# Peptides against a protein of PDB entry 7SID, part 9

Target 1, 151 residues: chain A of PDB entry 7SID
Amino acid sequence: LHMYLMLLKELPGEEYPLPMEDVLELLKPLSNVCSLYRRDQDVCKTILNHVLHVVKNLGQSNMDSENTRDAQGQFLTVIGAFWHLTKERKYIFSVRMALVNCLKTLLEADPYSKWAILNVMGKDFPVNEVFTQFLADNHHQVRMLAAESIN

## One batch from the design tools (peptide; aimed at target 1 V78 M121)

Design b1_p11_7_s4 (made by RFdiffusion4, then SolubleMPNN; from b1_p11_7, 4 letters changed)
Fold by OpenDDE base, seed 2:
Structure b1_p11_7_s4 (fold): chain B 151 residues (1-151), chain A 11 residues (1-11)
Amino acid sequence: as target 1 above (151 residues)
Amino acid sequence: SDDSFLDVLKP
């Protein structure tokens, strides 16, 4: 886990994007890692904070390429799962804060949710629609963070 | 989307 988290942490940001092939390789174990540590709030928070770099890379890529669509799909599956469990009140505010940051970054890259769509239980949920739900979050800090994104 | 991830994450 530590080594994998370090790799995610060292991923270049938007200013220095990685080749999509490298992004795909990093995403391969992500769902398994998230599943294994789904009940560890600290690990989930850390993962969500680190995958912000992946979102930034995806935002600069060619959205029409097959590799980009594949990477987007794998990433959005993970975000969708975290969102789903959030709806079931499985995560504390600090994890939800990290999730909101991911969603915020997605909206910056795709304001109209052309590709940023969460598929959960066979249903599609555009990120812009999902994001509005955090404006009514039970925790003050989460609501404030969400509100900042619409400024 | 990969539904297997959601299934594994179910409490």
Scores: peptide ipSAE 0.062, ipTM 0.743, DockQ to the pose 0.188
OpenDDE base, seeds 1, 3, 4, 5: peptide ipSAE 0.060, 0.047, 0.044, 0.046; ipTM 0.756, 0.727, 0.713, 0.725

Design b1_p11_8 (made by RFdiffusion4)
Pose (drawn by RFdiffusion4):
Structure b1_p11_8 (pose): chain A 151 residues (1-151), chain P 11 residues (1-11)
Amino acid sequence: as target 1 above (151 residues)
Amino acid sequence: LEEVFEELVED
């Protein structure tokens, strides 16, 4: 777990992007890793805080081949799964704050929501519309984080 | 992707 979190946090870089096949290799076990630790709040928070670093490389669309959409779908499905589970009151405010940080990073990467769309229950939600929903949260700290990052 | 979603959401 430590090895995977360290690779996720360190390998992606903004100045010189990785090949997309390497991004796919990084994102391949993430779904299983998140499945094991679905119950644990601390691990989930750590996982989200470490995976928010891959958006810098994911946002590149110059080489918009099939690998780009595959990697974007791999990441967005996991983010959407966390968001759906959060809507059902399954996570504490720490995981919600980490999800807010991830969504803010996604908004930074794709301002027009061309590709950053969460898919759940056969429906699609743009990240920008989902982000404004956190202004009505039950925890003050998450609301303040969303209000401050609304810019 | 549907299988990944079901693995993460289902009990």

Design b1_p11_8_s1 (made by RFdiffusion4, then SolubleMPNN; from b1_p11_8, 6 letters changed)
Fold by OpenDDE base, seed 5:
Structure b1_p11_8_s1 (fold): chain B 151 residues (1-151), chain A 11 residues (1-11)
Amino acid sequence: as target 1 above (151 residues)
Amino acid sequence: MEEVLKKLLDD
């Protein structure tokens, strides 16, 4: 876990996007890591903070490549799972803050949710619609972050 | 993708 998290942390930022082939390789173990540590709030927060770099890379890549579609699908599956568990009140506010930041970054790259769509239990949820739900979050800091992201 | 989701959500 530590080695994988360090790798995610050291990813190039928005200024220097990675080739999609490299992004795809980094995403391969992500679902397993998230599944294993889904009940650990600190690990989930750390993962969500680090994958912000992945979101930025996905948003800046050629959307027509097979690798891009594959990477986007794998990433959105993980985000969808975290969102679903959030709706079931499984995560504390600090984890929800990190999730909102991921959703914010997705909206910056895809404001009208052309590809940023969460598929959960066979149903599609555009991120722009999902994001508005955090405006009514129980924690004031989550509401404030969501409001700032829209304005 | 559904199988991956189920893996993440299963206890």
Scores: peptide ipSAE 0.071, ipTM 0.750, DockQ to the pose 0.915
OpenDDE base, seeds 1, 2, 3, 4: peptide ipSAE 0.040, 0.070, 0.047, 0.069; ipTM 0.716, 0.749, 0.741, 0.746

Design b1_p11_8_s2 (made by RFdiffusion4, then SolubleMPNN; from b1_p11_8, 8 letters changed)
Fold by OpenDDE base, seed 4:
Structure b1_p11_8_s2 (fold): chain B 151 residues (1-151), chain A 11 residues (1-11)
Amino acid sequence: as target 1 above (151 residues)
Amino acid sequence: LQEILQKLLDE
């Protein structure tokens, strides 16, 4: 886990996007890691903070590429799981803050939710619709962070 | 993808 998290931390920013092949390799174990540590608040927070770089890379890629769609799907599956568990009140505010940052970055890359759509239990939820729900979050800092996107 | 999601959500 620690080695994997270290690799995620060292991902380059949007100034130097990763090849899609490398993104796919990084995403392959991610769902398993998230599943294993989904109840560990600190690990979840760390994962969400590090995958911000993945969002930036995905936003710069050709959306018509099969590999890009595959990477987007794998990433959105993870985000959808975190969102679903958030609705079930499984995460503390600091994890929700990290999730909001991911969603905010997704909206910056895809303002109209063309590809940023969470499919949870067979239903589609555009990220812009999902994001709006955090404006009514129980924690003031989460509401404030979410509100920054509309100001 | 839904199968992976289900694994993440399973208790």
Scores: peptide ipSAE 0.027, ipTM 0.663, DockQ to the pose 0.908
OpenDDE base, seeds 1, 2, 3, 5: peptide ipSAE 0.020, 0.021, 0.020, 0.020; ipTM 0.542, 0.545, 0.539, 0.540

Design b1_p11_8_s3 (made by RFdiffusion4, then SolubleMPNN; from b1_p11_8, 6 letters changed)
Fold by OpenDDE base, seed 2:
Structure b1_p11_8_s3 (fold): chain B 151 residues (1-151), chain A 11 residues (1-11)
Amino acid sequence: as target 1 above (151 residues)
Amino acid sequence: LEEIEKQLLSD
């Protein structure tokens, strides 16, 4: 876990996008790591904060390639899982804030949720609709972050 | 992807 988190932390941002092939390699173990540590709030927060770099990379990628669609799918699966567990009130506010930041970055790349769609338990949830739910979050800091992010 | 999602959401 430590080595993987270090790798995620050192990912280049939007200014220095990674090749999509490298993004795919990084995403491959992500779902397993998230699954193993889904009950650890600190680890989940750390993961969500680090994968912001992945979201930025996806936003600058050519959406026409199969690898891009594959990477998008893998990432959205993880985000969808965190969102689903958030709806079930499994995560504290700091984890939800990290999730909102991920959703914000997705919306910057895809404002109309053409590809940013969370598929959870066989149902599709556009990220723009998912995001608005955080405007009514029980924690004031989450509401504030969501409200600021739509501007 | 569906199987991965199921695993992530499993208790």
Scores: peptide ipSAE 0.046, ipTM 0.727, DockQ to the pose 0.904
OpenDDE base, seeds 1, 3, 4, 5: peptide ipSAE 0.045, 0.044, 0.041, 0.043; ipTM 0.715, 0.719, 0.713, 0.717; seed 3 fails the geometry check

Design b1_p11_8_s4 (made by RFdiffusion4, then SolubleMPNN; from b1_p11_8, 8 letters changed)
Fold by OpenDDE base, seed 2:
Structure b1_p11_8_s4 (fold): chain B 151 residues (1-151), chain A 11 residues (1-11)
Amino acid sequence: as target 1 above (151 residues)
Amino acid sequence: MQEILNKLLSD
């Protein structure tokens, strides 16, 4: 886990996007790691904070290739799972804060949710619609972060 | 993708 998290942390940011092939390789173990540690709030927060680099890389990809769609799909599946578990009140506010940051970055890259769509249990949820739900979050800091992010 | 989601959401 530590090695994988360090790898995520050390990813080049928006200034230096990774090749999509490298993004795909990085995403392969992500779902398994998330599944194993989904009940650990601290690990989930750390994962969500580190995958911001992945979101930034995906957002800068202006070429619509099969690899891009594959990477987007794998990433959105993980985000969708975190969102779904959030709806079931499985995560504390600090994890929800990290999730909102991920959703914010997705909206910056795709403000009209052309590709940023969460598919959960066979149903599609555009990220822009998902994001607005955090404006009514029970924790004031989550509401504040969501409100600031729409500007 | 649905299979991955099911794995993540399974208790």
Scores: peptide ipSAE 0.065, ipTM 0.758, DockQ to the pose 0.914
OpenDDE base, seeds 1, 3, 4, 5: peptide ipSAE 0.057, 0.062, 0.055, 0.062; ipTM 0.750, 0.756, 0.750, 0.752

## One batch from the design tools (peptide; aimed at target 1 S35)

Design b1_p12_1 (made by RFdiffusion4)
Pose (drawn by RFdiffusion4):
Structure b1_p12_1 (pose): chain A 151 residues (1-151), chain P 12 residues (1-12)
Amino acid sequence: as target 1 above (151 residues)
Amino acid sequence: SHHEEELETLLS
């Protein structure tokens, strides 16, 4: 787990992007890793805080081949799964704050929501519309974080 | 699809 979190945090870089196949290799075990630790709040928070680093390489669309959409889908389905589980009051405010940080990073990467769309229950939600929902949260810290990052 | 299978694994 430590090895995988370290690789996720360190390998992606903004100045010189990785090949997309390497991004796919990085994102391949993430679904299983998240599946094992669905119950644990601390691990989920750590996982989200470490995966928010991959958006810098994911946001590149110059080489918009099939691998780009495959990697974007692989990431967005995990993010949508976390968001759906959060809507059902399944996570504490720490995981919600980490998800807010991830969504803020996604909004930074794709301001027009061309590709950053969460898919859940056969429906699609743009990230910008989802982000404003956190202004009505039950925890003051998450609301303040969303209000401050609303810019 | 493989994305649908990943989602079902996470929500099961």

Design b1_p12_1_s1 (made by RFdiffusion4, then SolubleMPNN; from b1_p12_1, 7 letters changed)
Fold by OpenDDE base, seed 3:
Structure b1_p12_1_s1 (fold): chain B 151 residues (1-151), chain A 12 residues (1-12)
Amino acid sequence: as target 1 above (151 residues)
Amino acid sequence: SELEEMYQRLMS
């Protein structure tokens, strides 16, 4: 876990995007890592903070390629799961803050939710619709973060 | 699908 998190942390930002094949390799173990540590709030927060780099890379890729669709799908699966568990009140505010930042970054890359769609239990939820729900979050800091993201 | 399987693993 530690080595994987360090790798995610050291990923280059938007100015230096990774090849999509490298993004895919990084995403492959992500769902398993999240599954193992889904009840650890600190690990979940750290993961969500680090995957911001992945979102930045996804936004600069060729959306028509199979690799891009695969990477988007794998990433959205993870985000969808975190959102679902958030709806089930499984995460504290600091984890929700990190999730909002991920959603904000997704909207910057895909403001009309053309590909940024969460599929949870067979239903599709565009990220722009999901994001607005955090404006009514129970924690004031989450609401404020969501609000400043649309201003 | 593979995505559904990944989702189930994460949610399990």
Scores: peptide ipSAE 0.033, ipTM 0.720, DockQ to the pose 0.871
OpenDDE base, seeds 1, 2, 4, 5: peptide ipSAE 0.020, 0.025, 0.031, 0.019; ipTM 0.472, 0.469, 0.719, 0.468

Design b1_p12_1_s2 (made by RFdiffusion4, then SolubleMPNN; from b1_p12_1, 5 letters changed)
Fold by OpenDDE base, seed 5:
Structure b1_p12_1_s2 (fold): chain B 151 residues (1-151), chain A 12 residues (1-12)
Amino acid sequence: as target 1 above (151 residues)
Amino acid sequence: SELEEMLQRLLS
């Protein structure tokens, strides 16, 4: 876990996106790591904070390649799972803050949710529609972050 | 686990 988190942390920012092949390799263990540590709030927060770099890379990539679609699918599956568990009140506000930041970055790259769509249990949820739900979050800081992201 | 079950359904 420690080495994997370090790799996520050291990823280049939006100014220097990685090749999609490298992103895909990084995403391979992500679902297993998230599943293993799903009950650890601190680890989940750290993961969500670090995958912001992955979101930035996906947003600037060539959307026409098969590898891009594969990487997007794997990433959105994990984000969809975190969102679903958030609706089930499984995560504290600091984890939800990190998730909102991920969703914000997705909306910056895809404002109309053309590819940023969460598929959860066979149903599609465009991120722009998912994002508005955080305007009604129970924690004031989450609501404020969501509001600042829209305007 | 709940997350694993969801992922399994989504990846099936």
Scores: peptide ipSAE 0.040, ipTM 0.717, DockQ to the pose 0.186
OpenDDE base, seeds 1, 2, 3, 4: peptide ipSAE 0.038, 0.037, 0.040, 0.035; ipTM 0.706, 0.711, 0.731, 0.697

Design b1_p12_1_s3 (made by RFdiffusion4, then SolubleMPNN; from b1_p12_1, 6 letters changed)
Fold by OpenDDE base, seed 3:
Order: structure tokens, then C-alpha cells, then sequence
Structure b1_p12_1_s3 (fold): chain B 151 residues (1-151), chain A 12 residues (1-12)
């Protein structure tokens, strides 16, 4: 786990995107890792903080290939799962803070939600609609983080 | 879907 997390953390940012093939390889085990540690708040927070680099890489991709769609889909699967569990009140505020940062970065990369759409239980939820829900979060720090993204 | 599978894992 720690080696995997280190790889995610050390990914280049928006200024230096990785090849999509490299992104795909890093995303492949992600869902399983999240599943294994879904009940560990600290690990979940760390994962969400580190996958910000993946979002930045996806946002810089100008390719409309199957690999790009695959990478986007795998990432959105993880985000959708965390969002769903957040709605079920499974995560403390610090994890929700990390999730909001991911959503914020997604909106920066895809302001019109062309590809940033969460499909949960057969229904599509554009990330911009999902994001607004955190403006009403029960924790003041989460609300503040969401609000500063709007202003 | 892949998301459904992920949800199943996380909710189990």
C-alpha cells in the first residue's frame, strides 16, 4: 500500500502530464485498494489526497481514445464510490475535505461536466451538481472549502 | 457496471 501511495503522490502535476498508458497502469489497482481500506479513515484521506495528481493528468489529456475513456471511467468509479459512502455518512469531515478537493479539481479540468459524470446505481450525476451538495455539509470546514471554490 | 462493483465492495 505505502509504495503504491508513494507512486501516486510523486506523479507530475498539471504542468507535466503523464502518458495515458502510465495513468491506466496506476489506476488499475486503485479500486481494490480503496475497497480493502474503505473503513480506515486515514488511509482513505491519504488516497484521495494523492489521486489529485491523477485528476490533473486526466484534465490535461487532449486525446479522445478508448484509453482516455477507460482511465476517466476507472477514476470516476472511485470518486463515485466515495461520494456514495459520504452520502451514507461513512466518512468523517477530513475525508470529505479530501473528496471536495478532488471534485474541485475535476471541475477545473471539466467545467461543463463533459466527461466528469458520476454514474451511481444507473443514474448520471454531473460533478457540478454533486459538488454543490457540499455547500450544505454538516461540518463548517467542508462548507468553507466548497464555498471558496465557487468564489 | 464497474461502479456497481466498486459500491458492492465498499458497502459489503
Amino acid sequence: as target 1 above (151 residues)
Amino acid sequence: SELDEMLQKLLS
Scores: peptide ipSAE 0.240, ipTM 0.858, DockQ to the pose 0.687
OpenDDE base, seeds 1, 2, 4, 5: peptide ipSAE 0.088, 0.046, 0.045, 0.042; ipTM 0.784, 0.725, 0.753, 0.724; seeds 1, 2 fail the geometry check

Design b1_p12_1_s4 (made by RFdiffusion4, then SolubleMPNN; from b1_p12_1, 4 letters changed)
Fold by OpenDDE base, seed 3:
Structure b1_p12_1_s4 (fold): chain B 151 residues (1-151), chain A 12 residues (1-12)
Amino acid sequence: as target 1 above (151 residues)
Amino acid sequence: SELEEQLERLLS
């Protein structure tokens, strides 16, 4: 886990996007790591903070390739899972803060939610609609972060 | 995916 988290942390951001093949390789173990540590708030927060680099890389890539669609699918599955568990009140505010930052970055890359759509339990949820829900979050810092992202 | 399967198990 530590090695994987360090790898995520050291990824270049939007200024230096990685080839999609490298992003895809990085995403392969992500679902398993998230599943294994889904009940660990600190690990979940750390993962969500680090995957911001992945979102930035996805936004800079060609959306018409099979590898891009595969990477998008794997990433959105993880984000959808965290969102769903948030709806089930499984995560503390600091994890929700990190999730909002991920959603904000997704909206910057895809303002109209053309590809940024969360599929949870067989239903589709565009990220722009999902993001709006955090404006009514129970924690003031989460609401403030969501509001700042819109304005 | 594995994560989706884990979510379904948590809800069951």
Scores: peptide ipSAE 0.053, ipTM 0.730, DockQ to the pose 0.266
OpenDDE base, seeds 1, 2, 4, 5: peptide ipSAE 0.048, 0.049, 0.041, 0.043; ipTM 0.725, 0.728, 0.723, 0.729

Design b1_p12_2 (made by RFdiffusion4)
Pose (drawn by RFdiffusion4):
Structure b1_p12_2 (pose): chain A 151 residues (1-151), chain P 12 residues (1-12)
Amino acid sequence: as target 1 above (151 residues)
Amino acid sequence: DEFLELVEEAAE
């Protein structure tokens, strides 16, 4: 777990992007890793805080081949799964704050929501519309974080 | 698992 978190945090870089196949290799076990630790709040928070580093390389669309959409879908389905589970009151405010940070990073990467769309229950939600929902949260710290990051 | 099911359903 430590090895995988370290690789996720360190390998992606903004100045010189990785090949997309390497991004796919990084994102391949993430679904299973998140599946094991669905119950644990601390691990989930750490996982989200570490995976928010991949958006810098994911946001590149110059080489918009099939691998780009495959990697974007692999990441967005996990983010949407976390969001859906959060809507059902299944995570504490720490995981919600980490998800807010991830969504803020996604908004930074794709301001127009061309590709950053969460898919859940056969429906699609743009990240910008989902982000404003956190202004009505039950925890003050998450609301303040969303209000401050609303810019 | 429920989480894995959600990821697999969304991947379709």

Design b1_p12_2_s1 (made by RFdiffusion4, then SolubleMPNN; from b1_p12_2, 8 letters changed)
Fold by OpenDDE base, seed 2:
Structure b1_p12_2_s1 (fold): chain B 151 residues (1-151), chain A 12 residues (1-12)
Amino acid sequence: as target 1 above (151 residues)
Amino acid sequence: SEFEKLIQESLK
């Protein structure tokens, strides 16, 4: 886990994007790692914070390549799962804040939700619609973070 | 799907 998290942490951001092939390699084990540590709030928070760099990379990539679509799909699958578990009240506010930051970054990269769509239980949910729900979050810090993100 | 796998494991 620590080695994997280190790799995610060291991933360059928007200012220095990695080749999509490298991003894809880092994303391959992500769903398994998230599943394994789904009940560990601290690990989930850490993962969500680190994958912000992945979102930044995806936002700068050519959306027409197969590798880009694959990477986007793998990432969105994980975000969708975190959102699903959030709806079931499985995560504390600090994890939800990290998730909101991911969603915010997605919207910045894809304001029109061309690819930023969460597929949950066979249904598609544009990230902008998902994001709006956090304006009514039970925790004030989450609401504030969501509110400032739309300004 | 990967999502279904993750969810199924989360429900354990």
Scores: peptide ipSAE 0.088, ipTM 0.773, DockQ to the pose 0.135
OpenDDE base, seeds 1, 3, 4, 5: peptide ipSAE 0.058, 0.065, 0.051, 0.060; ipTM 0.743, 0.754, 0.727, 0.744; seed 3 fails the geometry check

Design b1_p12_2_s2 (made by RFdiffusion4, then SolubleMPNN; from b1_p12_2, 6 letters changed)
Fold by OpenDDE base, seed 5:
Structure b1_p12_2_s2 (fold): chain B 151 residues (1-151), chain A 12 residues (1-12)
Amino acid sequence: as target 1 above (151 residues)
Amino acid sequence: SEFQQLIEEASK
């Protein structure tokens, strides 16, 4: 875990996107890591904060590439799982804050949710519709972050 | 796990 988190932390920012092949390799163990530590709030927060770089890379990539579609699908599946568990009140506000930041970055790249769609249990949820739900979050800081993100 | 089940269902 430590080595994986370190790798995520050291990813370049929006100004220096990674090749999609590298992103795809990084995403391969992500679902397993998230599943293993799903009950650890601190680890989940850290993962979500670090994958912001992945979101930025996906947003700037060539959408016509098969590898892009594959990486996009794998990432959105993980985000969808976090969102679903959030609806089940499994995560504290700090984790939800990190998730909102991920969703915000997705909306910046895809404001109309053309590809930013969460599929959960066979049903599609456009991120722009998912995002508005955080405007009614129980924690004031989450509501504020969501409100600032759409203004 | 619930998380893994969500991943599997979403990837179908």
Scores: peptide ipSAE 0.296, ipTM 0.877, DockQ to the pose 0.855
OpenDDE base, seeds 1, 2, 3, 4: peptide ipSAE 0.251, 0.245, 0.242, 0.235; ipTM 0.842, 0.840, 0.841, 0.834

Design b1_p12_2_s3 (made by RFdiffusion4, then SolubleMPNN; from b1_p12_2, 5 letters changed)
Fold by OpenDDE base, seed 2:
Structure b1_p12_2_s3 (fold): chain B 151 residues (1-151), chain A 12 residues (1-12)
Amino acid sequence: as target 1 above (151 residues)
Amino acid sequence: SEFQELVEESLK
């Protein structure tokens, strides 16, 4: 886990995007790692914070690339799972804060939710629709973070 | 996709 998290942390952001092939290699184990540590709040928070760089890379990639679509799909699957568990009240506010940051970054990359769509339990949820739900979050810091992202 | 569903189920 530590080695994987270190790799995610060192991933270049929007200023220097990685080849999509490299992004895919980093995303391949992500779902498994998230599954294994889904009940560990600290690990989930750390993962969500580190994958912000992945979102930035995805936003600058060629949308027509098969690898891009694959990477987007893998990433959105994980985000969708975290969102689903959030709706089930499984995560504390600090994890939700990290998730909101991911969603914010997704909206910056795809403001019209052309590809940023969460599919959960066979249903599609555009990220902009998902994001608005955090405006009514039970924790004031989460609401504040969501609100400032609208401006 | 089937993979997506499997991941969602595993994360429940």
Scores: peptide ipSAE 0.046, ipTM 0.732, DockQ to the pose 0.150
OpenDDE base, seeds 1, 3, 4, 5: peptide ipSAE 0.038, 0.046, 0.040, 0.040; ipTM 0.716, 0.733, 0.719, 0.720

Design b1_p12_2_s4 (made by RFdiffusion4, then SolubleMPNN; from b1_p12_2, 5 letters changed)
Fold by OpenDDE base, seed 5:
Structure b1_p12_2_s4 (fold): chain B 151 residues (1-151), chain A 12 residues (1-12)
Amino acid sequence: as target 1 above (151 residues)
Amino acid sequence: SEFQELIEEASK
């Protein structure tokens, strides 16, 4: 875990996107890591904060590439799982804050949710519709972050 | 796990 988190932390920012092939290799163990540590709030927060760089890379990539579609699918599946568990009140506000930041970055890259769609248990949820739900979050800081993100 | 089940369902 430590080595994987370190790798995520050291990813370049929005100004220096990674090749999609590298993103795919990074995403391969992500679902397993998230599943293993799903009950650890601190680890989940750290993962979500670090994958912001991945979101930025996906947003700037060539959308016509098969590898891009594959990477987007793998990433959105993980985000969808975090969102679903959030609806089940499994995560504290700090984790939800990190998730909102991920969703915000997705909306910046895809404001109309053309590809940013969460599929959870066979049903599609456009991120722009998912995002508005955080405006009614129980924690004031989450509501404020969501409100600032759409203004 | 619940998380893994969500991943598997979404990937179908």
Scores: peptide ipSAE 0.285, ipTM 0.872, DockQ to the pose 0.854
OpenDDE base, seeds 1, 2, 3, 4: peptide ipSAE 0.221, 0.214, 0.211, 0.207; ipTM 0.834, 0.831, 0.832, 0.828

Design b1_p12_3 (made by RFdiffusion4)
Pose (drawn by RFdiffusion4):
Structure b1_p12_3 (pose): chain A 151 residues (1-151), chain P 12 residues (1-12)
Amino acid sequence: as target 1 above (151 residues)
Amino acid sequence: SHTESLESFLEA
């Protein structure tokens, strides 16, 4: 787990992007890793805080081949799964704060929501519309974080 | 494949 979190945090870089096949290799076991630790709040928070680093390389669209959409779908489905589980009151405010940080990073990467769309229950939600929903949260810290990051 | 990965996490 430590090895995978370290690789996720360190390997992606903004100045010189990785090949997309390497991004796919990084994102391949993430679904299973998240599946094992679905119950644990601390591990989920740590996983989200570490996976928010891949958006810098994911946001590149110059080489918009099939691998780009495959990697974007692999990441967005996991983010949407976390958001859906959060809507059902399944996570504590720490995981919600980490998810807000991830969504803020996604908004930074794609301001127009061209590709950053969460898919859940056969429906699609743009990240910008989803982000404003956190202003009505039941925890003050998450609301303040969303209000401050609303810019 | 995406649907299977999504359902696997939600049903874990």

Design b1_p12_3_s1 (made by RFdiffusion4, then SolubleMPNN; from b1_p12_3, 10 letters changed)
Fold by OpenDDE base, seed 5:
Structure b1_p12_3_s1 (fold): chain B 151 residues (1-151), chain A 12 residues (1-12)
Amino acid sequence: as target 1 above (151 residues)
Amino acid sequence: DLEAQLQKILNS
């Protein structure tokens, strides 16, 4: 876990996007890691903070390649899982804050949710519609963060 | 069951 988190932490930001092939390799174990540590709030927060770099890379990449579609799908699956568990009140506000930051970055790259769509339990949820739900979050800091992203 | 839900989502 620590080695994997270290690799995620050291990913280049928006200024220096990675080749999609490298992003895809990093995403391969992500779903398993998230599943294994789903009950650990600190680990989940750390993962969401680190994958923010992946979101930035995906947003600036060419969406026409097969590797891009594969990486996009794997990433959106993980975000969808965190969102679903958030709706079931499984995560504290600090984890939800990290999730909102990921969703915010997705909306910056895809404001109309043309490709940023979460598929959860066989249903599609555009990120712009998902994001709106955080405007009514129970925690004031989450609501404020969501509101800042809309304005 | 949370585990069942996660497996369904993550393996979709």
Scores: peptide ipSAE 0.159, ipTM 0.792, DockQ to the pose 0.140
OpenDDE base, seeds 1, 2, 3, 4: peptide ipSAE 0.158, 0.119, 0.091, 0.113; ipTM 0.795, 0.769, 0.755, 0.767

